# Peptides against a protein of PDB entry 5HDT, part 61

Target 1, 163 residues: chain A of PDB entry 5HDT
Amino acid sequence: MVVKTFMDMDQDSEEEKELYLNLALHLASDFFLKHPDKDVRLLVACCLADIFRIYAPEAPYTSPDKLKDIFMFITRQLKGLEDTKSPQFNRYFYLLENIAWVKSYNICFELEDSNEIFTQLYRTLFSVINNGHNQKVHMHMVDLMSSIICEGDTVSQELLDTV
Target 2, 163 residues: chain A of PDB entry 5HDT as posed
Amino acid sequence: MVVKTFMDMDQDSEEEKELYLNLALHLASDFFLKHPDKDVRLLVACCLADIFRIYAPEAPHTSPDKLKDIFMFITRQLKGLEDTKSPQFNRYFYLLENIAWVKSYNICFELEDSNEIFTQLYRTLFSVINNGHNQKVHMHMVDLMSSIICEGDTVSQELLDTV

## One batch from the design tools (peptide; made by RFdiffusion4, then SolubleMPNN)

Design b2_p16_7_s2 (from b2_p16_7, 10 letters changed)
Fold by OpenDDE base, seed 4:
Structure b2_p16_7_s2 (fold): chain B 163 residues (1-163), chain A 16 residues (1-16)
Amino acid sequence: as target 1 above (163 residues)
Amino acid sequence: SLFELLKNYKGPKGLY
Protein backbone atom coordinates (compact mmCIF):
# COMPACT_ATOMS: atom_id res chain seq x y z
CA MET B 1 0.00 0.00 0.00
CA VAL B 2 2.77 2.41 0.87
CA VAL B 3 4.48 1.81 -2.43
CA LYS B 4 1.27 2.31 -4.35
CA THR B 5 0.58 5.51 -2.52
CA PHE B 6 4.01 6.80 -3.32
CA MET B 7 3.58 5.92 -6.96
CA ASP B 8 0.27 7.71 -7.11
CA MET B 9 1.79 10.86 -5.73
CA ASP B 10 4.42 10.95 -8.44
CA GLN B 11 2.11 10.27 -11.34
CA ASP B 12 1.33 12.86 -13.95
CA SER B 13 -1.98 14.69 -14.12
CA GLU B 14 -4.93 13.34 -16.00
CA GLU B 15 -4.59 16.14 -18.48
CA GLU B 16 -1.07 15.08 -19.31
CA LYS B 17 -2.17 11.49 -19.65
CA GLU B 18 -4.77 12.44 -22.19
CA LEU B 19 -2.38 14.68 -24.05
CA TYR B 20 0.12 11.93 -24.64
CA LEU B 21 -2.31 9.10 -25.25
CA ASN B 22 -1.90 9.15 -28.99
CA LEU B 23 1.85 9.21 -28.69
CA ALA B 24 1.73 6.30 -26.30
CA LEU B 25 -0.32 4.29 -28.73
CA HIS B 26 1.93 5.22 -31.59
CA LEU B 27 5.04 4.08 -29.76
CA ALA B 28 3.52 0.67 -29.29
CA SER B 29 3.05 0.16 -33.01
CA ASP B 30 4.81 -2.63 -34.83
CA PHE B 31 6.91 -0.04 -36.56
CA PHE B 32 8.66 0.79 -33.33
CA LEU B 33 8.55 -2.61 -31.69
CA LYS B 34 10.18 -4.13 -34.73
CA HIS B 35 12.49 -1.26 -35.53
CA PRO B 36 15.74 -2.49 -37.04
CA ASP B 37 17.96 -0.21 -34.98
CA LYS B 38 18.86 -1.60 -31.59
CA ASP B 39 19.34 1.80 -30.04
CA VAL B 40 15.97 2.92 -31.27
CA ARG B 41 14.36 -0.15 -29.78
CA LEU B 42 16.00 0.60 -26.46
CA LEU B 43 14.75 4.14 -26.54
CA VAL B 44 11.29 2.92 -27.42
CA ALA B 45 11.41 0.53 -24.51
CA CYS B 46 12.37 3.32 -22.16
CA CYS B 47 9.54 5.43 -23.45
CA LEU B 48 7.12 2.58 -23.02
CA ALA B 49 8.36 2.18 -19.48
CA ASP B 50 7.69 5.85 -18.92
CA ILE B 51 4.22 5.40 -20.31
CA PHE B 52 3.51 2.61 -17.88
CA ARG B 53 4.85 4.77 -15.09
CA ILE B 54 2.63 7.67 -16.04
CA TYR B 55 -0.51 5.64 -16.51
CA ALA B 56 0.04 3.24 -13.61
CA PRO B 57 -1.74 1.26 -12.42
CA GLU B 58 -3.58 1.32 -15.73
CA ALA B 59 -2.29 1.41 -19.28
CA PRO B 60 -3.51 3.08 -22.42
CA TYR B 61 -3.22 -0.20 -24.28
CA THR B 62 -6.48 -2.07 -24.30
CA SER B 63 -5.53 -5.04 -26.43
CA PRO B 64 -4.20 -8.02 -24.52
CA ASP B 65 -2.18 -9.02 -27.53
CA LYS B 66 -0.63 -5.60 -27.73
CA LEU B 67 0.25 -5.65 -24.05
CA LYS B 68 1.88 -9.01 -24.48
CA ASP B 69 3.85 -7.75 -27.43
CA ILE B 70 5.00 -4.74 -25.48
CA PHE B 71 6.21 -6.67 -22.48
CA MET B 72 7.87 -9.31 -24.60
CA PHE B 73 9.53 -6.45 -26.43
CA ILE B 74 10.70 -4.82 -23.21
CA THR B 75 11.97 -8.17 -22.01
CA ARG B 76 14.04 -8.59 -25.14
CA GLN B 77 15.61 -5.19 -24.61
CA LEU B 78 16.72 -6.17 -21.13
CA LYS B 79 19.25 -8.48 -22.76
CA GLY B 80 21.34 -5.38 -23.23
CA LEU B 81 22.01 -5.28 -19.51
CA GLU B 82 24.63 -7.97 -19.99
CA ASP B 83 27.29 -5.59 -21.26
CA THR B 84 28.00 -3.19 -18.44
CA LYS B 85 30.55 -1.35 -20.54
CA SER B 86 28.15 -0.51 -23.33
CA PRO B 87 27.60 3.16 -24.07
CA GLN B 88 23.90 2.46 -23.79
CA PHE B 89 24.11 0.75 -20.43
CA ASN B 90 22.73 3.76 -18.62
CA ARG B 91 19.55 3.53 -20.63
CA TYR B 92 19.30 -0.17 -20.00
CA PHE B 93 19.72 0.64 -16.34
CA TYR B 94 16.97 3.21 -16.55
CA LEU B 95 14.71 0.69 -18.19
CA LEU B 96 15.36 -1.84 -15.47
CA GLU B 97 15.04 0.67 -12.67
CA ASN B 98 11.80 2.04 -14.03
CA ILE B 99 9.98 -1.20 -14.62
CA ALA B 100 11.17 -2.55 -11.29
CA TRP B 101 10.07 0.48 -9.33
CA VAL B 102 6.76 0.90 -11.10
CA LYS B 103 6.09 -2.82 -11.06
CA SER B 104 5.02 -2.47 -14.65
CA TYR B 105 4.84 -6.17 -15.31
CA ASN B 106 2.11 -6.57 -12.72
CA ILE B 107 -0.42 -5.54 -15.32
CA CYS B 108 0.39 -8.80 -17.07
CA PHE B 109 -1.38 -10.82 -14.41
CA GLU B 110 -4.61 -10.12 -16.21
CA LEU B 111 -3.26 -11.54 -19.44
CA GLU B 112 -3.84 -15.10 -20.49
CA ASP B 113 -0.20 -15.51 -21.40
CA SER B 114 1.16 -14.01 -18.20
CA ASN B 115 3.18 -17.09 -17.38
CA GLU B 116 4.92 -16.92 -20.71
CA ILE B 117 5.77 -13.28 -20.17
CA PHE B 118 7.09 -13.82 -16.67
CA THR B 119 9.04 -16.89 -17.68
CA GLN B 120 10.76 -15.02 -20.46
CA LEU B 121 11.49 -12.15 -18.12
CA TYR B 122 13.11 -14.38 -15.55
CA ARG B 123 15.10 -16.27 -18.13
CA THR B 124 16.33 -13.03 -19.58
CA LEU B 125 17.32 -11.57 -16.24
CA PHE B 126 19.16 -14.70 -15.19
CA SER B 127 20.92 -14.84 -18.51
CA VAL B 128 22.29 -11.32 -18.29
CA ILE B 129 23.14 -11.04 -14.61
CA ASN B 130 26.89 -11.08 -14.02
CA ASN B 131 29.58 -9.96 -11.62
CA GLY B 132 30.05 -6.75 -13.51
CA HIS B 133 26.71 -5.48 -12.30
CA ASN B 134 26.73 -3.28 -9.24
CA GLN B 135 24.48 -3.70 -6.26
CA LYS B 136 21.82 -1.39 -7.65
CA VAL B 137 21.37 -3.47 -10.77
CA HIS B 138 21.13 -6.62 -8.71
CA MET B 139 18.64 -4.96 -6.41
CA HIS B 140 16.40 -3.91 -9.25
CA MET B 141 16.52 -7.34 -10.80
CA VAL B 142 15.56 -8.93 -7.52
CA ASP B 143 12.86 -6.36 -6.90
CA LEU B 144 11.40 -6.96 -10.31
CA MET B 145 11.29 -10.70 -9.91
CA SER B 146 10.14 -10.59 -6.31
CA SER B 147 7.28 -8.27 -7.11
CA ILE B 148 5.88 -10.73 -9.58
CA ILE B 149 6.27 -13.67 -7.24
CA CYS B 150 4.69 -11.84 -4.32
CA GLU B 151 1.82 -10.39 -6.29
CA GLY B 152 0.91 -13.57 -8.08
CA ASP B 153 -1.43 -15.97 -6.39
CA THR B 154 -0.12 -18.86 -8.40
CA VAL B 155 3.10 -19.41 -10.23
CA SER B 156 3.47 -21.95 -12.98
CA GLN B 157 5.81 -24.84 -12.55
CA GLU B 158 7.76 -23.64 -15.51
CA LEU B 159 8.32 -20.31 -13.85
CA LEU B 160 9.32 -22.00 -10.64
CA ASP B 161 11.81 -24.10 -12.53
CA THR B 162 13.27 -20.95 -14.00
CA VAL B 163 13.79 -19.32 -10.63
CA SER A 1 12.90 9.96 -17.50
CA LEU A 2 12.68 9.98 -21.24
CA PHE A 3 9.16 11.31 -21.20
CA GLU A 4 10.44 14.55 -22.61
CA LEU A 5 11.19 12.62 -25.74
CA LEU A 6 7.51 11.90 -26.08
CA LYS A 7 6.70 15.55 -25.79
CA ASN A 8 9.00 16.33 -28.65
CA TYR A 9 8.17 13.35 -30.79
CA LYS A 10 7.37 14.36 -34.34
CA GLY A 11 7.57 11.00 -36.02
CA PRO A 12 9.64 7.88 -36.28
CA LYS A 13 12.68 9.76 -37.47
CA GLY A 14 12.61 11.83 -34.34
CA LEU A 15 13.84 8.87 -32.39
CA TYR A 16 17.07 8.64 -34.34
Scores: peptide ipSAE 0.080, ipTM 0.681, DockQ to the pose 0.020
Fold by OpenDDE base, seed 5:
Structure b2_p16_7_s2 (fold): chain B 163 residues (1-163), chain A 16 residues (1-16)
Amino acid sequence: as target 1 above (163 residues)
Amino acid sequence: SLFELLKNYKGPKGLY
């Protein structure tokens, strides 16, 4: 991973990492990932994004399956970017801005199902992007997708065709 | 509770 130095630019201290460790583990539970309230799931996604930021370039999760579930979960939340007039749009924007700047999805390169995760991310972003989004939203979406392409030496042709 | 912890969590940069 070439981007490890960049990920260290705005990270929290080791003391803060220890503070949020228990929270990180609990937020990854089915109780939160499958919470029936959509607004709660968005808040969970934002918290998870913050966790990835402060632990970057590592993650407090050791299970590859759990990491996959988390990123698939975050990807599903990004669908909320479609409605720019939603009262929760600012939180969706925060989620996008965070994961784009931190390059959180780059952790997925070590996962066996990385191509599936990236494909779902690209499909989701292209499904919600519209002319109602301002320039900043567009920039974050492009930055998020291009960073994955640039970091991945062996990106599938299918993924490239999606862009 | 964990739920209250989540509701009060703003993250290092804040959620609002």
Scores: peptide ipSAE 0.038, ipTM 0.697, DockQ to the pose 0.021
Fold by OpenDDE base, seed 2:
Structure b2_p16_7_s2 (fold): chain B 163 residues (1-163), chain A 16 residues (1-16)
Amino acid sequence: as target 1 above (163 residues)
Amino acid sequence: SLFELLKNYKGPKGLY
């Protein structure tokens, strides 16, 4: 469970939450999640990560299916962390740093398909980790995975097989 | 921040 008091200190104002609500809903649409341009999808992922930061520990999305789609989408974007020389690497780093610090994926524990989401996340992270990553990247990846394991009461066999 | 990302985005296919 995310310590709410700690997150509250770094959350945006209620005014900003209201301002971003419509944008949050629009950014989660298929139009953006399935956008043909990978750079646009990365930007969308970063914006979604910011939205989760702003609304932590909750989210403006009430549909479990939509939340699943979003986190599966974010997970797919994390594949871009593999190429440290990419001109967009800094944004991939931002995405990783944000979701690790906020513990955004922890909201997925309330989803029926949480194990699927976490499994895909771990598979993705393990597939992109390489020696070209600096210590900060490694730290965020470990923090992200460790947080999920520590917060989970039950780990599925499939998830164990992934780790 | 979300606001900064939107302001600074200069990709070939913007969100708009």
Scores: peptide ipSAE 0.050, ipTM 0.679, DockQ to the pose 0.020
Fold by OpenDDE base, seed 1:
Structure b2_p16_7_s2 (fold): chain B 163 residues (1-163), chain A 16 residues (1-16)
Amino acid sequence: as target 1 above (163 residues)
Amino acid sequence: SLFELLKNYKGPKGLY
């Protein structure tokens, strides 16, 4: 409740939401989610994260399958956090910071395949986390994972094995 | 992020 109320104060206006609606829908298309350029996919992921922030606690995407695709896509982009020396690291950091702050993955609790999404997220985060990451990166990773554990009604065995 | 994409957004083809 407190988190949602606080986030609502930082949400964009309805006018801005309308402005970004078409872009939001286009960015969720297979064209962008499967774009051959890695940097483009990262930018798409960052924009999708912003979209979830703007529309929180809802999303402009009505299809459960599309939502799953989006979050699986975002999760795959988080693999880029592994290289702290990459010129794109700051954007990967932004992606992590945003989704952790907004708790964007909370939308996935309503999806049938939520456990698969969360499992992939945890596996990805644990695969990329290393001692080269600063305290803020670690904090956001912990916040992201802890929030899902705390808010989830049940945790699958597969997810437990990942943690 | 969103701003960076919006400034160059010309539809799907705009991100080539």
Scores: peptide ipSAE 0.068, ipTM 0.678, DockQ to the pose 0.019

Design b2_p16_7_s3 (from b2_p16_7, 10 letters changed)
Fold by OpenDDE base, seed 5:
Structure b2_p16_7_s3 (fold): chain B 163 residues (1-163), chain A 16 residues (1-16)
Amino acid sequence: as target 1 above (163 residues)
Amino acid sequence: SFFEKLKNYKHPKGLF
């Protein structure tokens, strides 16, 4: 599989979901998650976010360990939101918008280490948020965090301390 | 391309 740049178009098909299932699974391999190029990793994160969108409400990744790795990986990419003047900022924005809209992190409630994932997400978002971000960025960050709080049965003290 | 299809695909079942 080769990671290539996106070109925006429209498309929908349940048949295509099945055809590209194996490719979607391969995208979550260590080859892509640990790729040395940060721009490639950002692209991979966006693709993974899109995979969750496509296969919602059930992701094609059935391994809890793999799901944890993916969401920890996506969380690490969100650090790039800090620099609003970066040439890659629009792609970081796309990643944020996607995961906030799709509520993909909600699948983590089924994972044993959900608290670790959510804690790292909140820490990352609070570390990068600044006054240079426009209202849309702030809204997506708040929507992402609030959806997790509202869906959870309880909020751990550690999570509250992170806020 | 594969990535273009992923970005543009919208699942009818929607969100999580």
Scores: peptide ipSAE 0.023, ipTM 0.601, DockQ to the pose 0.111; fails the geometry check
Fold by OpenDDE base, seed 2:
Structure b2_p16_7_s3 (fold): chain B 163 residues (1-163), chain A 16 residues (1-16)
Amino acid sequence: as target 1 above (163 residues)
Amino acid sequence: SFFEKLKNYKHPKGLF
């Protein structure tokens, strides 16, 4: 009943966004971030990416530790981009496109472990990039990585070595 | 679905 009510709500108003906060927080719980089903984790990642998009330029997650967990989680899901023939590739593409456009990882600049998060992101992206990807995928990957480098105050040597 | 609702929503400031 509660889920159905939320699904029927318009997310445009601030009042309605407030009503979705509990659901947004629940989606970031360890239950979902550590869910054993790969497809469920992908859907959760897409939902989290959309939550960042909807609530930008703020985020409903106030805990630095939780934010770190979320972005490390999203980063792990991006490994699914490697198989371009996967039936779930379109959802992985959606995730990549979203985080590249929204620049949600920019929230991580406020985190103590920002360099760790960005390093893992870059390593993951470089590990999945291949000639089977079309130009759009490459473009989003480059846009995502370039934006973080350009907007960062300090870039660690480790991150530079990764790029 | 909730996912479709989120997918179709565009925040005016949509960028960080």
Scores: peptide ipSAE 0.023, ipTM 0.583, DockQ to the pose 0.166; fails the geometry check
Fold by OpenDDE base, seed 1:
Structure b2_p16_7_s3 (fold): chain B 163 residues (1-163), chain A 16 residues (1-16)
Amino acid sequence: as target 1 above (163 residues)
Amino acid sequence: SFFEKLKNYKHPKGLF
C-alpha cells in the first residue's frame, strides 16, 4: 500500500536551505543523473523534486540546459510507476505526488524545449498507467497533466496527439 | 542526513 506523507512534513531553517544549495547543485550533475544504479537515480529524482519544493518559487537551477536535463531525468524515473509491486513503488509514488502537488514542471514553460518535456511526460504517464494503480495515483497523474494544460497558453499538436 | 532533511522540509510557498 502506498502511504501519503507529503502534507505532514516539517520545515528546515533558512540557514540550512543555504547550506543545501551546493549539494542541490551537485545532485543535478551528470554523475547522479546518469548513475548506473536505478535505485540511486530514483533517490536522486526524489531529492530533486524535494529541492524544487523547498526552494519554490525560486529554483536553485538557473541554466536552461540543466533544467531540461533534470526534468527529462525525472520523467524517465516515472517509468518505475508501472510495477505496483516493486519494493520501490512508494518512492515512485512520492515522486509523482510531489511533482503533482508542487507543480514543478511549470518551471519548464520558460524553456525553449518545453513542448518536448511535456510531450515526454505525457507519453511516460500514459505508458505506465494501469489498473493496478489506486485512485490516488490516477488523480495525481490527472492533476499533473491538467495543471500543465491550464497554465499553457497553447498546446502543441504533438502533445494533443499524446493525450 | 541531507536526504532525510530534504524529505522533511515543507516550504510555505511550495507551489509553482
Scores: peptide ipSAE 0.030, ipTM 0.600, DockQ to the pose 0.148; fails the geometry check
Fold by OpenDDE base, seed 4:
Structure b2_p16_7_s3 (fold): chain B 163 residues (1-163), chain A 16 residues (1-16)
Amino acid sequence: as target 1 above (163 residues)
Amino acid sequence: SFFEKLKNYKHPKGLF
């Protein structure tokens, strides 16, 4: 799918766009990524996922190191999918649904450590999947993993070993 | 608010 950069935000004022950009960058700071409260980290992850959705196909984060940190961070939050009875499960589901739908991890193909990111993602998903997850959760997990394999130019042996 | 706009924004599948 061909998507024009920021086409959906053309109606926004320049001040609003700048504000959103600054806030997006702020949310990716170590203060939030390393926040001690797991519920805060989950909310941050959801916001970051939404930022990728809105700014797609152009992410507001230009630093490869920052992008790596963000996706490794999001991956760590997905561990919370394990407990289907958690009061926060709906937000974990939202995070999973978003990243599967948006295909935000595909931006990682531009990163030197893409294989590390994808491997960690797959390991995390396989570690949390259980019979308590409904069909939609399973579908999103499969869609996410399959999309990365299908869209990637190459798949490392390490990633194949993870699958 | 910023977060409300983020949450409510919709876009087609597979943006990346």
Scores: peptide ipSAE 0.026, ipTM 0.628, DockQ to the pose 0.176

Design b2_p16_7_s4 (from b2_p16_7, 9 letters changed)
Fold by OpenDDE base, seed 1:
Structure b2_p16_7_s4 (fold): chain B 163 residues (1-163), chain A 16 residues (1-16)
Amino acid sequence: as target 1 above (163 residues)
Amino acid sequence: SFFEKLKNYKHPKGLY
């Protein structure tokens, strides 16, 4: 995992960052990840993506199982990108933009099931991509997938078959 | 709300 920080940006106080820590952990609970409301799940995914952004390079989630759950959860939410006319499309776009920019999926290289996570991500992205997506969406998808390939020392055959 | 606070939080972005 290659970590870069943007030092030219403003930063909130460490006190505020610490205040959000417990809430960040709570957002990754099964209650939210398995919430029956699709819109709630999308909001949760966006928040989780923001948490990875805010706490970079030190994500607050340390459990491999929890990290896997989170990224599999985020991956599932990306299916919502398929309908470009959805009222929630802007939030799906935000999610995609965030994970592409922050490169949060690179955390998955530390996980035993990284290949599974990346494979599911690629399959999901290719399943939802369509001609209704503008150039920005396409670029974010490419950036996201390319970053993972570049950071990885090896790519599974299954992943290669997906691309 | 907590969600809005997170979205508006301007901590420098990092690349993992």
Scores: peptide ipSAE 0.148, ipTM 0.675, DockQ to the pose 0.159
Fold by OpenDDE base, seed 2:
Structure b2_p16_7_s4 (fold): chain B 163 residues (1-163), chain A 16 residues (1-16)
Amino acid sequence: as target 1 above (163 residues)
Amino acid sequence: SFFEKLKNYKHPKGLY
C-alpha cells in the first residue's frame, strides 16, 4: 500500500507531499533500513527512490549521515539485479530505472563520503552485470554510471579503477 | 562494448 502510494504520487502534488512527509522520514529509519526481510528492504528502497523523485530537487532528508545510509542501503539492494528470473526482478528493475532517471545519487556530491558511495555503487553494478540482462537494463546501468562520472568535478582514482 | 558505451553515452538531464 505504501509502495503504491509513492509510486503513483506526482512531483507537483504539494498537498500530498506534505501529508506523507513524516512517512517518508520514517521509511529512512534504521528499523526499515536494517529490516531482516530482503523483500521488505527492496520495497523500502523503491519507496526511498520514489521519495527522491517526488521531492526533487530537494529531498526531505537533511542529515548527511542519513543520506549516506540511504544511498549505501539502496546500493546494497541493487545486488538483487543479478537474478533476472527472480520473482522480484521487476522491482529491482524499477529501482534501477528510477535512480538512473531521477539521478538521485547526485545528492551525494555534497557529501563528504561521496567517493565511498560512488565506488560502492559501481562495484555493485559491475558485480551484477551479466549477459542475461537485456538492453534496457544495460542502458540504465550505463546511464547511471556515466551520469555520475560526467557530472562530478573530481573522481577518485579508486573510482576510476573500478570503472 | 559496454565500457565504450559507458564512456560515450550521452545521458539526459535528471531531476537532480
Scores: peptide ipSAE 0.211, ipTM 0.633, DockQ to the pose 0.650
Fold by OpenDDE base, seed 3:
Structure b2_p16_7_s4 (fold): chain B 163 residues (1-163), chain A 16 residues (1-16)
Amino acid sequence: as target 1 above (163 residues)
Amino acid sequence: SFFEKLKNYKHPKGLY
């Protein structure tokens, strides 16, 4: 993995802001989204979630295909919530908390394949939800799912069958 | 690190 020195640079200057934008774009590349190390993928997902937070209300990703890839990627990482005793659980929690609070998945409503993305999200969440999760985890999962239902104009039959 | 800077940064314009 290439570690660039500019990642440690200041973020206040216009030049640095441009660098962070470039880094944001690079983090969404196949190199990171398909990285073989699951811990790296989790870090990437958290970074992407933070990027959505930082650049709100306008995400730096404009390609519908890229946005789909990103949210499908983030959805896949949420599978890690299933093991509450994992050393990485707190980072998975951070990811869940972030996407629930930021409401970044609302960007998906503008995508043609929004129903596919939401269906996969709900299936993933329902598959990992268990009695070992504390109240905060349950709250974020419910908030995330209910927010999408409330914001959506139409929901596919497949999604309705999942819920 | 880049990640720490992202984590600590708060955008003033709000969220989605």
Scores: peptide ipSAE 0.204, ipTM 0.703, DockQ to the pose 0.114
Fold by OpenDDE base, seed 5:
Structure b2_p16_7_s4 (fold): chain B 163 residues (1-163), chain A 16 residues (1-16)
Amino acid sequence: as target 1 above (163 residues)
Amino acid sequence: SFFEKLKNYKHPKGLY
């Protein structure tokens, strides 16, 4: 279904679509997820978020282990939201806004380690949230967390303690 | 570029 969805895109030829699919897969490689430059990692996170958006409802990443790595990686990048005066803050905002409205973290409900992923997400968000954030940032954070709670069958005590 | 095309491709909100 992912390949079919991608092939239905009007902006690229079939050859380009195949190339972009390969690039999308390569962006999830350890080379990019463990890149030493934090600005590169932020860019990679934004691209991965966009990939989840354009390939919805099926992401091109089929491995549960790879999906876990990606979402843990994206979660780590959200730490950059803490510094509202950073030159890269707008890109961190983009990442937050994307994952909030795309609801890409809902993919994690099918993973065995979903509780770990959500716990880390909530811990990260609560660690960076501050009074310096504008209303839009707060709304996206609340929307993201509320969506996960609403879609989840149960909430672990550990997650409740985090909130 | 590849990245610009990704950013410009739009779907309805709440896809998952």
Scores: peptide ipSAE 0.194, ipTM 0.691, DockQ to the pose 0.177; fails the geometry check

Design b2_p16_8_s1 (from b2_p16_8, 6 letters changed)
Fold by OpenDDE base, seed 2:
Structure b2_p16_8_s1 (fold): chain B 163 residues (1-163), chain A 16 residues (1-16)
Amino acid sequence: as target 1 above (163 residues)
Amino acid sequence: MIKRPPLSRDYYKYFE
């Protein structure tokens, strides 16, 4: 599975990173981002999260529009956290844990539409947060939101007001 | 280069 390939990849494995760079770029194509299968989109999101981890502090995606599309895509997948009884919940958890630890959304500060991305992220998280989530889920959600506020001294008041 | 901490392996089996 492609997900496993990136999941096992080391940040210091330069040769391997170069080998799979084209695959990383291909996974961000509209074919995958707009795939009709919800489970496939989840797996794609997990792969993308690992790609951001592996290639940190930079991303292999250089197009601002593409980066925006990716993070909006990942944000949409986080809606799956709402159903804790879903067989796919653990994969949604992995996605959440990954982006929280890596602070992947910090790349968005370089984008012109960062406020839009962060707004959608906050709205999505607040829409799915509930008392049915365990402490780890809550922790990662809080960490994800706090990291953006703490790193973004430039986070606009407008963004905060919309949340 | 900024190194990120290892992710949990608790859910690795779900991707096998």
Scores: peptide ipSAE 0.112, ipTM 0.833, DockQ to the pose 0.551; fails the geometry check
Fold by OpenDDE base, seed 4:
Structure b2_p16_8_s1 (fold): chain B 163 residues (1-163), chain A 16 residues (1-16)
Amino acid sequence: as target 1 above (163 residues)
Amino acid sequence: MIKRPPLSRDYYKYFE
């Protein structure tokens, strides 16, 4: 399984990272980002989250447009957190936990449309958060949002006002 | 350098 491959990969495994670089790039293609199956898209998002972790501090994606597409894609997948009783919820949790801890979205500060990305992220998280979520889910959601605010001195006041 | 996040084992298990 591709998901498990990236999940188990260590950041210090340089040879392995190089070996799977083409796969990482392939997973960010429109074929996967726009895949018609929502479960496939979720798995792709999880892989992408691990790719950001493994290749940190720099993502293997060199195109700013591609990076924007990826993070907007991941943001859309986070909508799946709303249904806590879904069979796929654990995978959504994995996605959330990963991107929150790694602070993956901080890569977006270098993008022209960073404020758009962060705005969509915040709106998405606030739209799905509910009392059915346990403390861990809430914690990761808060961590994800607060890390951007605390570490991002480039975050516009307009964005902050929308939160 | 960002280290491997301490992801919950219960959620890793979902992919096994």
Scores: peptide ipSAE 0.048, ipTM 0.742, DockQ to the pose 0.522
Fold by OpenDDE base, seed 3:
Structure b2_p16_8_s1 (fold): chain B 163 residues (1-163), chain A 16 residues (1-16)
Amino acid sequence: as target 1 above (163 residues)
Amino acid sequence: MIKRPPLSRDYYKYFE
């Protein structure tokens, strides 16, 4: 399974990083980002999160438009955190924990549309946050949002209004 | 259930 390969990959494994670079690029194609199966999209999101972790600080995706598409895609997947009783919840948790811990969204500060990306992220998180989430889920959500606020120097008024 | 990603604590240096 491709997801398992990237999940277990070490950040310092240069040989493996080079070997799977083309696969990482292929996973960001419209075929996967617009895949009709919701479970497949979740797995793709988890894999993309691991790709950002592994290839940090430099993302293998060089196109600003592609990076925007990827993070908007990941943001949409976070909607699945709403249902804590879902059989797929643990995978959504993995996605959240990963992107919060890695601070993957910080790559977006270099994008012209960073404020749009962050705004959509905050709107999504606030839409799914509920009292059914345990302390760890809340912690990761707060960490993710706080990191962006603390490191951003050009936060839009719209984003501030969302907070 | 899901394996924790193998993250280095030094990883934060890239984003702080």
Scores: peptide ipSAE 0.026, ipTM 0.649, DockQ to the pose 0.082
Fold by OpenDDE base, seed 1:
Structure b2_p16_8_s1 (fold): chain B 163 residues (1-163), chain A 16 residues (1-16)
Amino acid sequence: as target 1 above (163 residues)
Amino acid sequence: MIKRPPLSRDYYKYFE
């Protein structure tokens, strides 16, 4: 995996975006989303976050089912934020900061199962948030959740129960 | 060590 490739790429690199499009698509395959190694899955999530950043405003993934799988996958990786002393915490922070800043989850409003995705995101964030996190981590978590609530016309009862 | 991601265009802008 080449996380460095996407991390260093900017949105104006048109030639590179075209060159690495196939890699972006490949990273969303079941092979990577269901990879048995937890560290590999984290790196995949970071790459996917960067892919959403780089290709904004349009994701290179056209299948609603694939988009759902990706965001459910990213949500599962966010559970790693609970251990602030983990050697991999900086990567989890990277993931959180990226998706919060880019507002990547907002693309899910186009999906039929958006409420399910948001509900699981909220449940995950509330399950891991604690006083051990610094101010920026808290801020990103709040920004992410608040943005989704503000942009959504309706919120499922299940999501309301989570909040 | 992973650095802070570059500033990017906000998806929010395109879903208004």
Scores: peptide ipSAE 0.028, ipTM 0.644, DockQ to the pose 0.056

